# Ledger of designs, part 160: peptides against a protein of PDB entry 2AZE

Target 1, 148 residues: chain A of PDB entry 2AZE
Amino acid sequence: AQECQNLEVERQRRLERIKQKQSQLQELILQQIAFKNLVQRNRHAEQQASRPPPPNSVIHLPFIIVNTSKKTVIDCSISNDKFEYLFNFDNTFEIHDDIEVLKRMGMACGLESGSCSAEDLKMARSLVPKALEPYVTEMAQGTVGGVF
Target 2, 101 residues: chain B of PDB entry 2AZE
Amino acid sequence: GRLEGLTQDLRQLQESEQQLDHLMNICTTQLRLLSEDTDSQRLAYVTCQDLRSIADPAEQMVMVIKAPPETQLQAVDSSENFQISLKSKQGPIDVFLCPEE

## One batch from the design tools (peptide; made by RFdiffusion4, then SolubleMPNN)

Design b1_p24_1_s2 (from b1_p24_1, 11 letters changed)
Fold by OpenDDE base, seed 4:
Structure b1_p24_1_s2 (fold): chain B 148 residues (1-148), chain C 101 residues (1-101), chain A 24 residues (1-24)
Amino acid sequence: as target 1 above (148 residues)
Amino acid sequence: as target 2 above (101 residues)
Amino acid sequence: PDIKITTGEVPELAPAVSSETITL
């Protein structure tokens, strides 16, 4: 009946909205884990060294990365106030945000690809509030959204 | 019947969405706390060694861009044009090179 | 590095000055 059809449409809309929220939540969880893990790593490293790193040896978040072949020629134009930059390359380049960098560093414990070892999963769980732990487990197993 | 089944499904989906909303709220709160904690921000950094692990400077040049919020980034990567344009509205942009060794 | 980096003023911006990239 028409009533059932209307409910089917509503059901589909809700499913899509839930799917979007699941994606957003997963990304937020990964960011949280990555940030906390990075901070923890650096805190431990500084404690062991009994000093912070030299100021010009580190880059604080946020940032972006641009990489290209060492053979690529780059022309860089900069405004006097450094508000505007123009980079011209003679070959292809890659751009990565800081979150992607952290993921590739393993700061998200391989959770982004469901490639967590037992130790990685333990670390990931320890870096989120208790309420998020079950979801972290589902992410690691690739079973997020299985109830739908 | 079908109507009853659909009605039940919608109730279950509503519950699931409410749970997601709650989890998202918890997560965003945690991220805000991190952003507001000066000690955490002081420790939120990467090293040249970290960057080398992402793109080997033996093969790749690695450039780091520190830009204020809401900086506009335009990138073109095609056979005819390879370009990055940056325009900040809130302050100067800093650019750093990761050394090879 | 082997990569060539050339700095110059931004076209149509006045005044424009090239800044050196800082090596970490």
Scores: peptide ipSAE 0.044, ipTM 0.865, DockQ to the pose 0.120
Fold by OpenDDE base, seed 1:
Structure b1_p24_1_s2 (fold): chain B 148 residues (1-148), chain C 101 residues (1-101), chain A 24 residues (1-24)
Amino acid sequence: as target 1 above (148 residues)
Amino acid sequence: as target 2 above (101 residues)
Amino acid sequence: PDIKITTGEVPELAPAVSSETITL
């Protein structure tokens, strides 16, 4: 009886750990797809233009963005060495990391929201190693973790 | 009995976790390869047009922050205080404003 | 947008005041 109880506790622990790993894996897959898709897009664009974009016209990863209403007043204090910044806003703002920006750009092919067209899914699959393709399919179908 | 059933369940869960670990290793390897590939890193960029697609430039301003690793960002967003603090230990922080046009 | 920039020392925010902390 005690042994069964111990195993039940362990079972629950493992289930929770697996759930966490599934979430981590999904995020890793999305990052991979987003990065590769971005690189592919830019490579194609540069090939078509036969030149890279002007250096000051692009922002390389990593970065974060802050957006707020154009009507928002922003007071910024900067240290002399630029090691410290303080922004004061008179209204709400949003902060997004580069991965979120890529997702909103569609670089993850809508896989992050399960809103993949057949073409989006095809693209997503093409951007991962073969071993990950089944999992990408499961993500698109919303069937990840269905075996538990 | 129940013991045998639980033992079997644990074995199955172990196999599932091993599969996840394997897939995660593949993913981390791919991400590492991307980070180590000079051409990929050169091409890992967004444009002002991309940023404008995230937030309507007619209504929103977009500010970009480029900071050294391990830079700390603290944000307060409440009815009484709207503030962002950046603290770098490894170098200067660069801030860019995305133009409307 | 109306952005005002001043150069000088920036006060450190107390951790208890921050609603979100991100490490870049």
Scores: peptide ipSAE 0.028, ipTM 0.862, DockQ to the pose 0.615
Fold by OpenDDE base, seed 2:
Structure b1_p24_1_s2 (fold): chain B 148 residues (1-148), chain C 101 residues (1-101), chain A 24 residues (1-24)
Amino acid sequence: as target 1 above (148 residues)
Amino acid sequence: as target 2 above (101 residues)
Amino acid sequence: PDIKITTGEVPELAPAVSSETITL
């Protein structure tokens, strides 16, 4: 009886660990798709333009963005060495990391929300190694981890 | 019995986790390859147009922050206080504004 | 992630403004 109880605890522990790893894998897949799609998009754009974009017109990863109303007053204190910043706002703000920006740009093909067209899913599959394609399909269908 | 059933479950979960670990290794390898590819890194950028698609610069101010790895960001967004604090350990922090046009 | 995000109180810094902010 005690042995069974111990194994049940272990079973639950493993299930939770697997669930966490599934979440991590999904995020990694989304990042991979988003990055590769971004690179592909930009490569194509530069080829079409026959030149890279102006240096002052692009931001390379990694980055974060902060957005707030244009009416918001922002006070910024900066250390002499620029190692420390303090921003004070008089109203609410939003923070987004670069991955979230890429997702909102559609670089993850809507896979993050399970809102993929057939074409989007095809693109997503094409941007991952073959071994990951079934998992991408499950993500699009919302069936990841259904067997657990 | 129940013991045998649980033992079997644990074996199956172990196999499932091993498969999951394998997929994660594949994925992390791909991300490393991207980070090591100079051309890919050169092309890993967003434009002002991209940023406008996220937050309309006609209504929203968009600030871009480029900070070294392991930079600490602390944010307070409440009715009483609206602050962002950044502390870098590895180098200076750069700040950019997305233009309206 | 490259940037560690936490929610909490932030310390005050001595006022200083940099002219290095760039408009894209």
Scores: peptide ipSAE 0.021, ipTM 0.866, DockQ to the pose 0.063
Fold by OpenDDE base, seed 3:
Structure b1_p24_1_s2 (fold): chain B 148 residues (1-148), chain C 101 residues (1-101), chain A 24 residues (1-24)
Amino acid sequence: as target 1 above (148 residues)
Amino acid sequence: as target 2 above (101 residues)
Amino acid sequence: PDIKITTGEVPELAPAVSSETITL
């Protein structure tokens, strides 16, 4: 029946939307954990040192990094007002956003790769509101994807 | 029947999506609170040591890009062309080279 | 991040250009 067909199409649409939202939620959780963990780390470090780090030794979020071999030749053209940049490389490069950098630093507690230790998971849970803790647990276990 | 089953499925999916939306709202709220906290933003930084830890400074150079909001980044990384283009409309772009030491 | 990342062609720069980098 046409009615059933229409509902099946809608069902599939909703399933796909849910899948997308699950991915988005996971990223949001990782961002929250990473940011809070970073802030916590730095606060502790500054307290221990009784001073902030030298200004030129830190980069505040947001940022992007580009890395390439030290042997790569880079031609960087910059407009007079610095509104436009053009980089030409003679070899491959990598681009990473600040979130990925934080993940690689372990700020997301390994939750992004499902490599959480018990301590990592404890930390991750402590950095999110109570309502998110079950989802964090599921992420760590790799069991995300069920119907709520 | 089939229609009843599909209708039930759609209701269940709606409830699931509503739960997801709720959790996402919680997350976005937390992130917003963090962004609005001046002290947190002051502490939201990485060090040169952090940057060196993610890309071996012995083999890799690391360049940091600080760009205003809504900056466009276009990248081409192919066997024939390796380029990055940045276009800002809200201010100058700053590019930093991470030292090895 | 606040930077919009896309993959594609690189546009030409209209203004006069120079080259510089800032070392941390």
Scores: peptide ipSAE 0.022, ipTM 0.865, DockQ to the pose 0.055

Design b1_p24_1_s3 (from b1_p24_1, 10 letters changed)
Fold by OpenDDE base, seed 5:
Structure b1_p24_1_s3 (fold): chain B 148 residues (1-148), chain C 101 residues (1-101), chain A 24 residues (1-24)
Amino acid sequence: as target 1 above (148 residues)
Amino acid sequence: as target 2 above (101 residues)
Amino acid sequence: PDIKISVGEVPPLSPAVKSKTITL
């Protein structure tokens, strides 16, 4: 009946919304893990050094990274107030946000790619609230996506 | 019947979504707390050595962009155009290079 | 979230732009 058809449409809509929320949650979890892991790393490093690093030696979040071959010629146009920048490259470049950088650094414990050792997974779990631990486990196992 | 089955499915999906919402709320709360914690923010940094791990300055130039919130970034990476445009409304943009060594 | 990223044609900059060429 028409009612059943309407409910089927709604069912599909909800399934899609859930899928989107799952993706969002996974990203949020990865961000949390990466950030906390970074902070933990740096805290430990500073404790060992008994001092913070020189200010000019660190890049605080947030940031964006652009990399290109050292052979690339770059033309940069900057407004007087530095509100506007235009970079022209003669070859390809890459852009990475800070989260991606952290992931590549291993700050997300390989959870982003499902490449977690037992120790990686233990670390990841330790960096989230208890309520999120099961989801972290599912992410590591690649079993996220089930609707129950 | 079919109607009952669909109704039950929708109820279960609702519960699943509510669970997700709960988890997301927990996660967003944690992220907010981290953003508001001065000690965490002080320690939220990477080094040039870290950046070398993702793009070796021996082979790659590594540029760092520090921009205010809501800065617009547009990028074109094609055979015909290689360009990055930045436009801020809240303040100046800082760009600097990581040294090779 | 702090920076809006999009891929596409880049609009022209406002006037009073200084140009610098970097060759590495």
Scores: peptide ipSAE 0.044, ipTM 0.862, DockQ to the pose 0.047
Fold by OpenDDE base, seed 2:
Structure b1_p24_1_s3 (fold): chain B 148 residues (1-148), chain C 101 residues (1-101), chain A 24 residues (1-24)
Amino acid sequence: as target 1 above (148 residues)
Amino acid sequence: as target 2 above (101 residues)
Amino acid sequence: PDIKISVGEVPPLSPAVKSKTITL
């Protein structure tokens, strides 16, 4: 009885660990797709333009975005060495990392929300190694983890 | 019996986790390859047009933060307090506004 | 937008019950 109890606890622990790893893998896959898709897009765009974009017109990864109303008053305190910043807003703001920006741009093909068209899914599959394709398909269908 | 059943379940879960770990290793390897590819990193950028597409430029301003790794960002967003704190350890932080046009 | 910038000593983050921390 005690041994069974111990194994049941261990079983639950392993299930939770697997669930966490699944979440991590999904995020990694989305990042991979988004990055590769972004690079591909930009490569094509530069080829079509026959030149790279102006240096001041692009923002290289990584970055963070903060957005707020244009009417928001912002007070910014900066240390002398620029190692420290403090922003005070008089209204609400939003923060987005570069991955979220890429997702909203559609670079993850809508896979993050299960909103993939057939074409989007085809693109997503083409941007991952063959071994990951089945998992991408499951993500699109919302069936990840169904076997557990 | 129940013990045998649980033991079998644990073995199956172990195999499933091993498969999952394998997939994660593949994915991590791909991300490392991207980070090591100079041309890919050169092309890993967004444009002002991209940012305008996700943030209504007519109503919202967009601030961009470029910071060294391990930079700490703390944010307070409440009805009484609206603050963002940035603290880097490895170098200066660059902050700029995304152009409206 | 109205942005005021000061360079020098940075005040501490105000105490708050709820905060978000992101590591870059």
Scores: peptide ipSAE 0.339, ipTM 0.890, DockQ to the pose 0.748
Fold by OpenDDE base, seed 3:
Structure b1_p24_1_s3 (fold): chain B 148 residues (1-148), chain C 101 residues (1-101), chain A 24 residues (1-24)
Amino acid sequence: as target 1 above (148 residues)
Amino acid sequence: as target 2 above (101 residues)
Amino acid sequence: PDIKISVGEVPPLSPAVKSKTITL
């Protein structure tokens, strides 16, 4: 009885760890798709323009964005060496990392929300190694979570 | 019996976890390849137009933060306090506003 | 991203600070 109880505890521990790893894997897949898709987009755009964009017009990864109402008053304190910043806002703000930005741009093909069209899914699959294609399909269908 | 069943379940879960680890390693490898490819990194950028597309510039301002690795970002967003703190140990932090036009 | 993010108390800045207010 006690042995079975111990194994049940271990079972639950492993299930939780698997769940966490599934989440991590999904994020990694989304990042891979988003990055490759972004690079592909920009490569195509530069080829079409026959030149790279002006340096001051692009923001290279990684980055973070903060957005707030344009009516928000911002008090910014900066150290002399620019190693420290403190922003005080008089209203709410939002913070987004570059991955979230890419997702909102559609670079993850809507896979992050399970909103993939057939074309989106095709693109997503084309941007990952063959071994990951089944998992991408499951993500698109919302069927991730099974034991495999 | 019950013991045998649980033992079998644990073995199956181990196999499942190993498969996940393998897939994660594949993903990590692909991401590393991207980071090591100079051309890919050169092309890993967004435009201010991209940012404006996700945050309506008519109503929102967009501030961009470029910080060295291991920079600490702390934020407080409550009814009484709205703050963002940035602390870098590896170099200066660059902050700029995304133009509206 | 290689930035450590935490939500909570904002630590004080170092003494050498230049401050400015941006009103939009």
Scores: peptide ipSAE 0.168, ipTM 0.874, DockQ to the pose 0.053
Fold by OpenDDE base, seed 1:
Structure b1_p24_1_s3 (fold): chain B 148 residues (1-148), chain C 101 residues (1-101), chain A 24 residues (1-24)
Amino acid sequence: as target 1 above (148 residues)
Amino acid sequence: as target 2 above (101 residues)
Amino acid sequence: PDIKISVGEVPPLSPAVKSKTITL
């Protein structure tokens, strides 16, 4: 019947939406873990040093980084007010946002790639509210994707 | 029948989505709390050493971009040209290099 | 790295075959 067909279309739409939300949730969890882990690392480091790092020696979030070969020639044009920049490179470059940097630093405990040791998983779980711990476990096991 | 089955499926999917929404709300709340916590924001930083650690320090140069909100970054990476454009509407853009050592 | 900097008028971005846009 037409009613069943309509419901099947709706079912598929909801399944796709759920899948998208699962992906979004995973990213949010990774961000939370990464941020908290970064803060924890720095707090510990400052405690050990008994002082904060020099103000000009650190880069606060948010930021973007660009990396390229040291051999790359870069031409940079800057407006007088510094509102506009144009960089020309003679070779390829990479752009990373701060979240990606944190992941590569290991701040997400390898959870982003499913390469999470038992210790990493323990750390990851400790950095999220209780309600999120089961989902973190599922992420580590690669079992996220089904409808629950 | 099939109608009853589909109806039940939709109810179950609704419950699943509500659970996801709840978890996402928890996450966004936690992220908001982090953004509003002065101590957390003070400690939310990386070092040049951190940045060098994610790239081959012997071969790569790292440039840092700090820009006001709503700044537009456009990049072209092709065999013909390699460009990055930055355009801010709310203030000056700060660009600096991480030292090699 | 060899970086050359000029301050003044900024030329437009060249026409792109493939581009990536990021909003900060």
Scores: peptide ipSAE 0.328, ipTM 0.890, DockQ to the pose 0.754

Design b1_p24_1_s4 (from b1_p24_1, 7 letters changed)
Fold by OpenDDE base, seed 3:
Structure b1_p24_1_s4 (fold): chain B 148 residues (1-148), chain C 101 residues (1-101), chain A 24 residues (1-24)
Amino acid sequence: as target 1 above (148 residues)
Amino acid sequence: as target 2 above (101 residues)
Amino acid sequence: PKITITTGPVPPLSPAVSSVTRTL
């Protein structure tokens, strides 16, 4: 009886760990898709334009975004060496990392919310190694959670 | 018996976890390859138009922060205090405003 | 980049500071 109880505890521990790894894997897949899709988009755009975009017109990854109302008053203090910044706002703000920005741009093909079309899913699959395609399909269907 | 069943379950879970680890390694490898590819990194950018598409500049202003690794970011967002503090130990921090248009 | 993010009181900056913003 005690041995069974010990194994049941271990089972639960492993299930929780697997759940965590599933979440991590999904995020990694989304990052991969988003990055590759972004690169592909920009490559195509530059080919169509026959030249790269003007310098200082683009923002290379990685970055963080801060957005607030355009009516918000912002006070910015910066050290002489630019190692320290302090921003004071008179209203609320939002912070987003580059991955979230890419997701909102649709670079993850809507896979992050399970709202991808058939074409979006096709794109997503094309941007991952073959071994990951089944998992991408499961993510799109919302059927992730199966034990491999 | 119950013991045998649990033992089998644990073995199956172990195999499942190993498969997850394998898939995660594949993903990590792909991301590393992207980071090591000069052309890919050259093309890994967004535009102000992209940012405007997710945060309407007619209503919102957008600041872009580029900071070295391990930069500390502290944020306070309350009715009494709205602040962001950035502290880098590895180099200067750049802050860009995305222009309206 | 890898950024350490914490929420809470903001520590003060060094005295020698200026207001600088870069526009794209």
Scores: peptide ipSAE 0.170, ipTM 0.875, DockQ to the pose 0.055
Fold by OpenDDE base, seed 4:
Structure b1_p24_1_s4 (fold): chain B 148 residues (1-148), chain C 101 residues (1-101), chain A 24 residues (1-24)
Amino acid sequence: as target 1 above (148 residues)
Amino acid sequence: as target 2 above (101 residues)
Amino acid sequence: PKITITTGPVPPLSPAVSSVTRTL
């Protein structure tokens, strides 16, 4: 009885650990897809334009964005060495990291929300190593979480 | 019995976790390779138009923050306080606005 | 948007229970 109880505790522990790792893996996959897709998009765009974009027109990763209403009043304090910033807003704001931006741009092919078309899924699969393709499929179907 | 069933479950979970770890290693490796590839990094950018596409361009402004690694960001978003603090350890922080269309 | 920029010493972040911290 005690042995069974110990194993049940261990089982639950492992299940929770697996769940955490699954979440981490999904995020890593999304990052990989988004990154590669972005690079591919830009490569194609530059080829079509036969030139790179102006340097001051692009933002290289990594970055963070903050968005707020255009009506929001912002007070910004900056240290002389620019090592420190403080922004004060009179209204709410949103912060997004570059990965989230890429997702919203569709760079993750809608995989993050399970909104993959057949073509989106095909693209997503093409941007990961073969070993990850089944997992990408599971993500698209929303079937991640079972025992492998 | 129950013991045998649990033992089998644990073996299956161990196998699943090992597979998961393997997949994670593959992903980590791929991301590292991307970060080390000069051409990929050159092409790893978004435009202001991209940023405007994910926010309501008519009503929202977009501020971009580029900071060195290990920069601390703290944010307070409450009815009484709306603040963002940035503290870098390794160099200056760059902040700029995306132009309005 | 109306943005006022001041260069100089930066005041500390106001303490708040709902604050979020992230390392970039």
Scores: peptide ipSAE 0.370, ipTM 0.895, DockQ to the pose 0.751
Fold by OpenDDE base, seed 2:
Structure b1_p24_1_s4 (fold): chain B 148 residues (1-148), chain C 101 residues (1-101), chain A 24 residues (1-24)
Amino acid sequence: as target 1 above (148 residues)
Amino acid sequence: as target 2 above (101 residues)
Amino acid sequence: PKITITTGPVPPLSPAVSSVTRTL
């Protein structure tokens, strides 16, 4: 019946929305873990060194990085007010945001790739509120996606 | 029947979405707390050593871009063009190279 | 690396079939 058809459409719409929210939630969890882990690492390091690092030796979030071969020729045009930049490369380049950098540093405990050791998972769980711990566990197991 | 089954599914999906929304609210709250904590923000940094750990400075150069929020980045990476465009609306953009050592 | 910096008006992006846009 038409009513059933309408409900089936609605069902599919909701399923897709849930899937999108699951993806967003996973990313938010990874960001939270990465940020908290980074802060803890740096706090510990500064305590051990008994001083903060030199100001010019650190890069505060947020940032992005661009990497290319050292042999790449780069032409950079900068507006007078520095509001606008144009880079021309003679070869390929890569762009990474700060979150990706943190992930590659291991700040997300390998949770992003499902490569968590038992210790990594323990750390990840410790960096989120208890309400999120079950979801972190599911992420580590690769079982996120169940809606029933 | 089919109608009853679909109705039940929709109710279950509603509950699932509500749970997701709740968890997302928890996450966003935690992130906001981090952003509002001055000590956390002071400690939210990476070092040149960190960047060297993920990129080989012997082979790759690493350029760091710090831009105000809502800055637009457009990149073309093709056989014909290799370009990056940055356009800020809120302030100047800072670009610097990560030293090899 | 060879880096040349020019200050002043910024040229537009070269025509391209596709590009990646991000908001920072």
Scores: peptide ipSAE 0.399, ipTM 0.898, DockQ to the pose 0.756
Fold by OpenDDE base, seed 1:
Structure b1_p24_1_s4 (fold): chain B 148 residues (1-148), chain C 101 residues (1-101), chain A 24 residues (1-24)
Amino acid sequence: as target 1 above (148 residues)
Amino acid sequence: as target 2 above (101 residues)
Amino acid sequence: PKITITTGPVPPLSPAVSSVTRTL
């Protein structure tokens, strides 16, 4: 029947939308954990040192990094007002945003790859509101989306 | 029949989506609160040592780009061209190299 | 690293088969 067909189309649409939202939520959770963990780390470090780091020794978010071989030759053109840059490399390079950097630093507790120790999971849970803890657990277990 | 089954499925999916929306709202709120907290933003930094830890410092260099919001970054990474273009409309772009040591 | 910096007019990005665009 036409009615059943319409509902089946809607069902598929909702399933796809839910899948997208699950992905978005997971990323948001990872960002939150990574950010809070970073702040916590730095707060502790500054407390131990009894002073903040020198202003020019740190890179505040947001940022992007480019890494390439030390052997890579780079030609850089910069406009006079520094509004425009052009880099030419003679070999491949990698670009990473700040969130990816934090993940690689372990700030997301390995949750991004589902490789969490019990201690990592405990840390991750402690960095999110209580309402998000079950979802963090599901992420760690790889059971997100199991309802579908 | 089939209609009743589909109707029930849609109700269950609606509940699932509502739960996701709620959780996403919580996450968004938390991130917003972090962005609005002056102390958190002051502490939201990495060091050059951190950056060197994620890229083999013996083999790789790390360049940092700090740019105003909405800056355009275009990258070409092919066998024939290796380029990065930055274009800002809101202010100067700052690029610096992390020390090797 | 071998880096050469030139200040002045910036040439356009060279044509390529594919490119990646990011927004900061």
Scores: peptide ipSAE 0.258, ipTM 0.883, DockQ to the pose 0.752

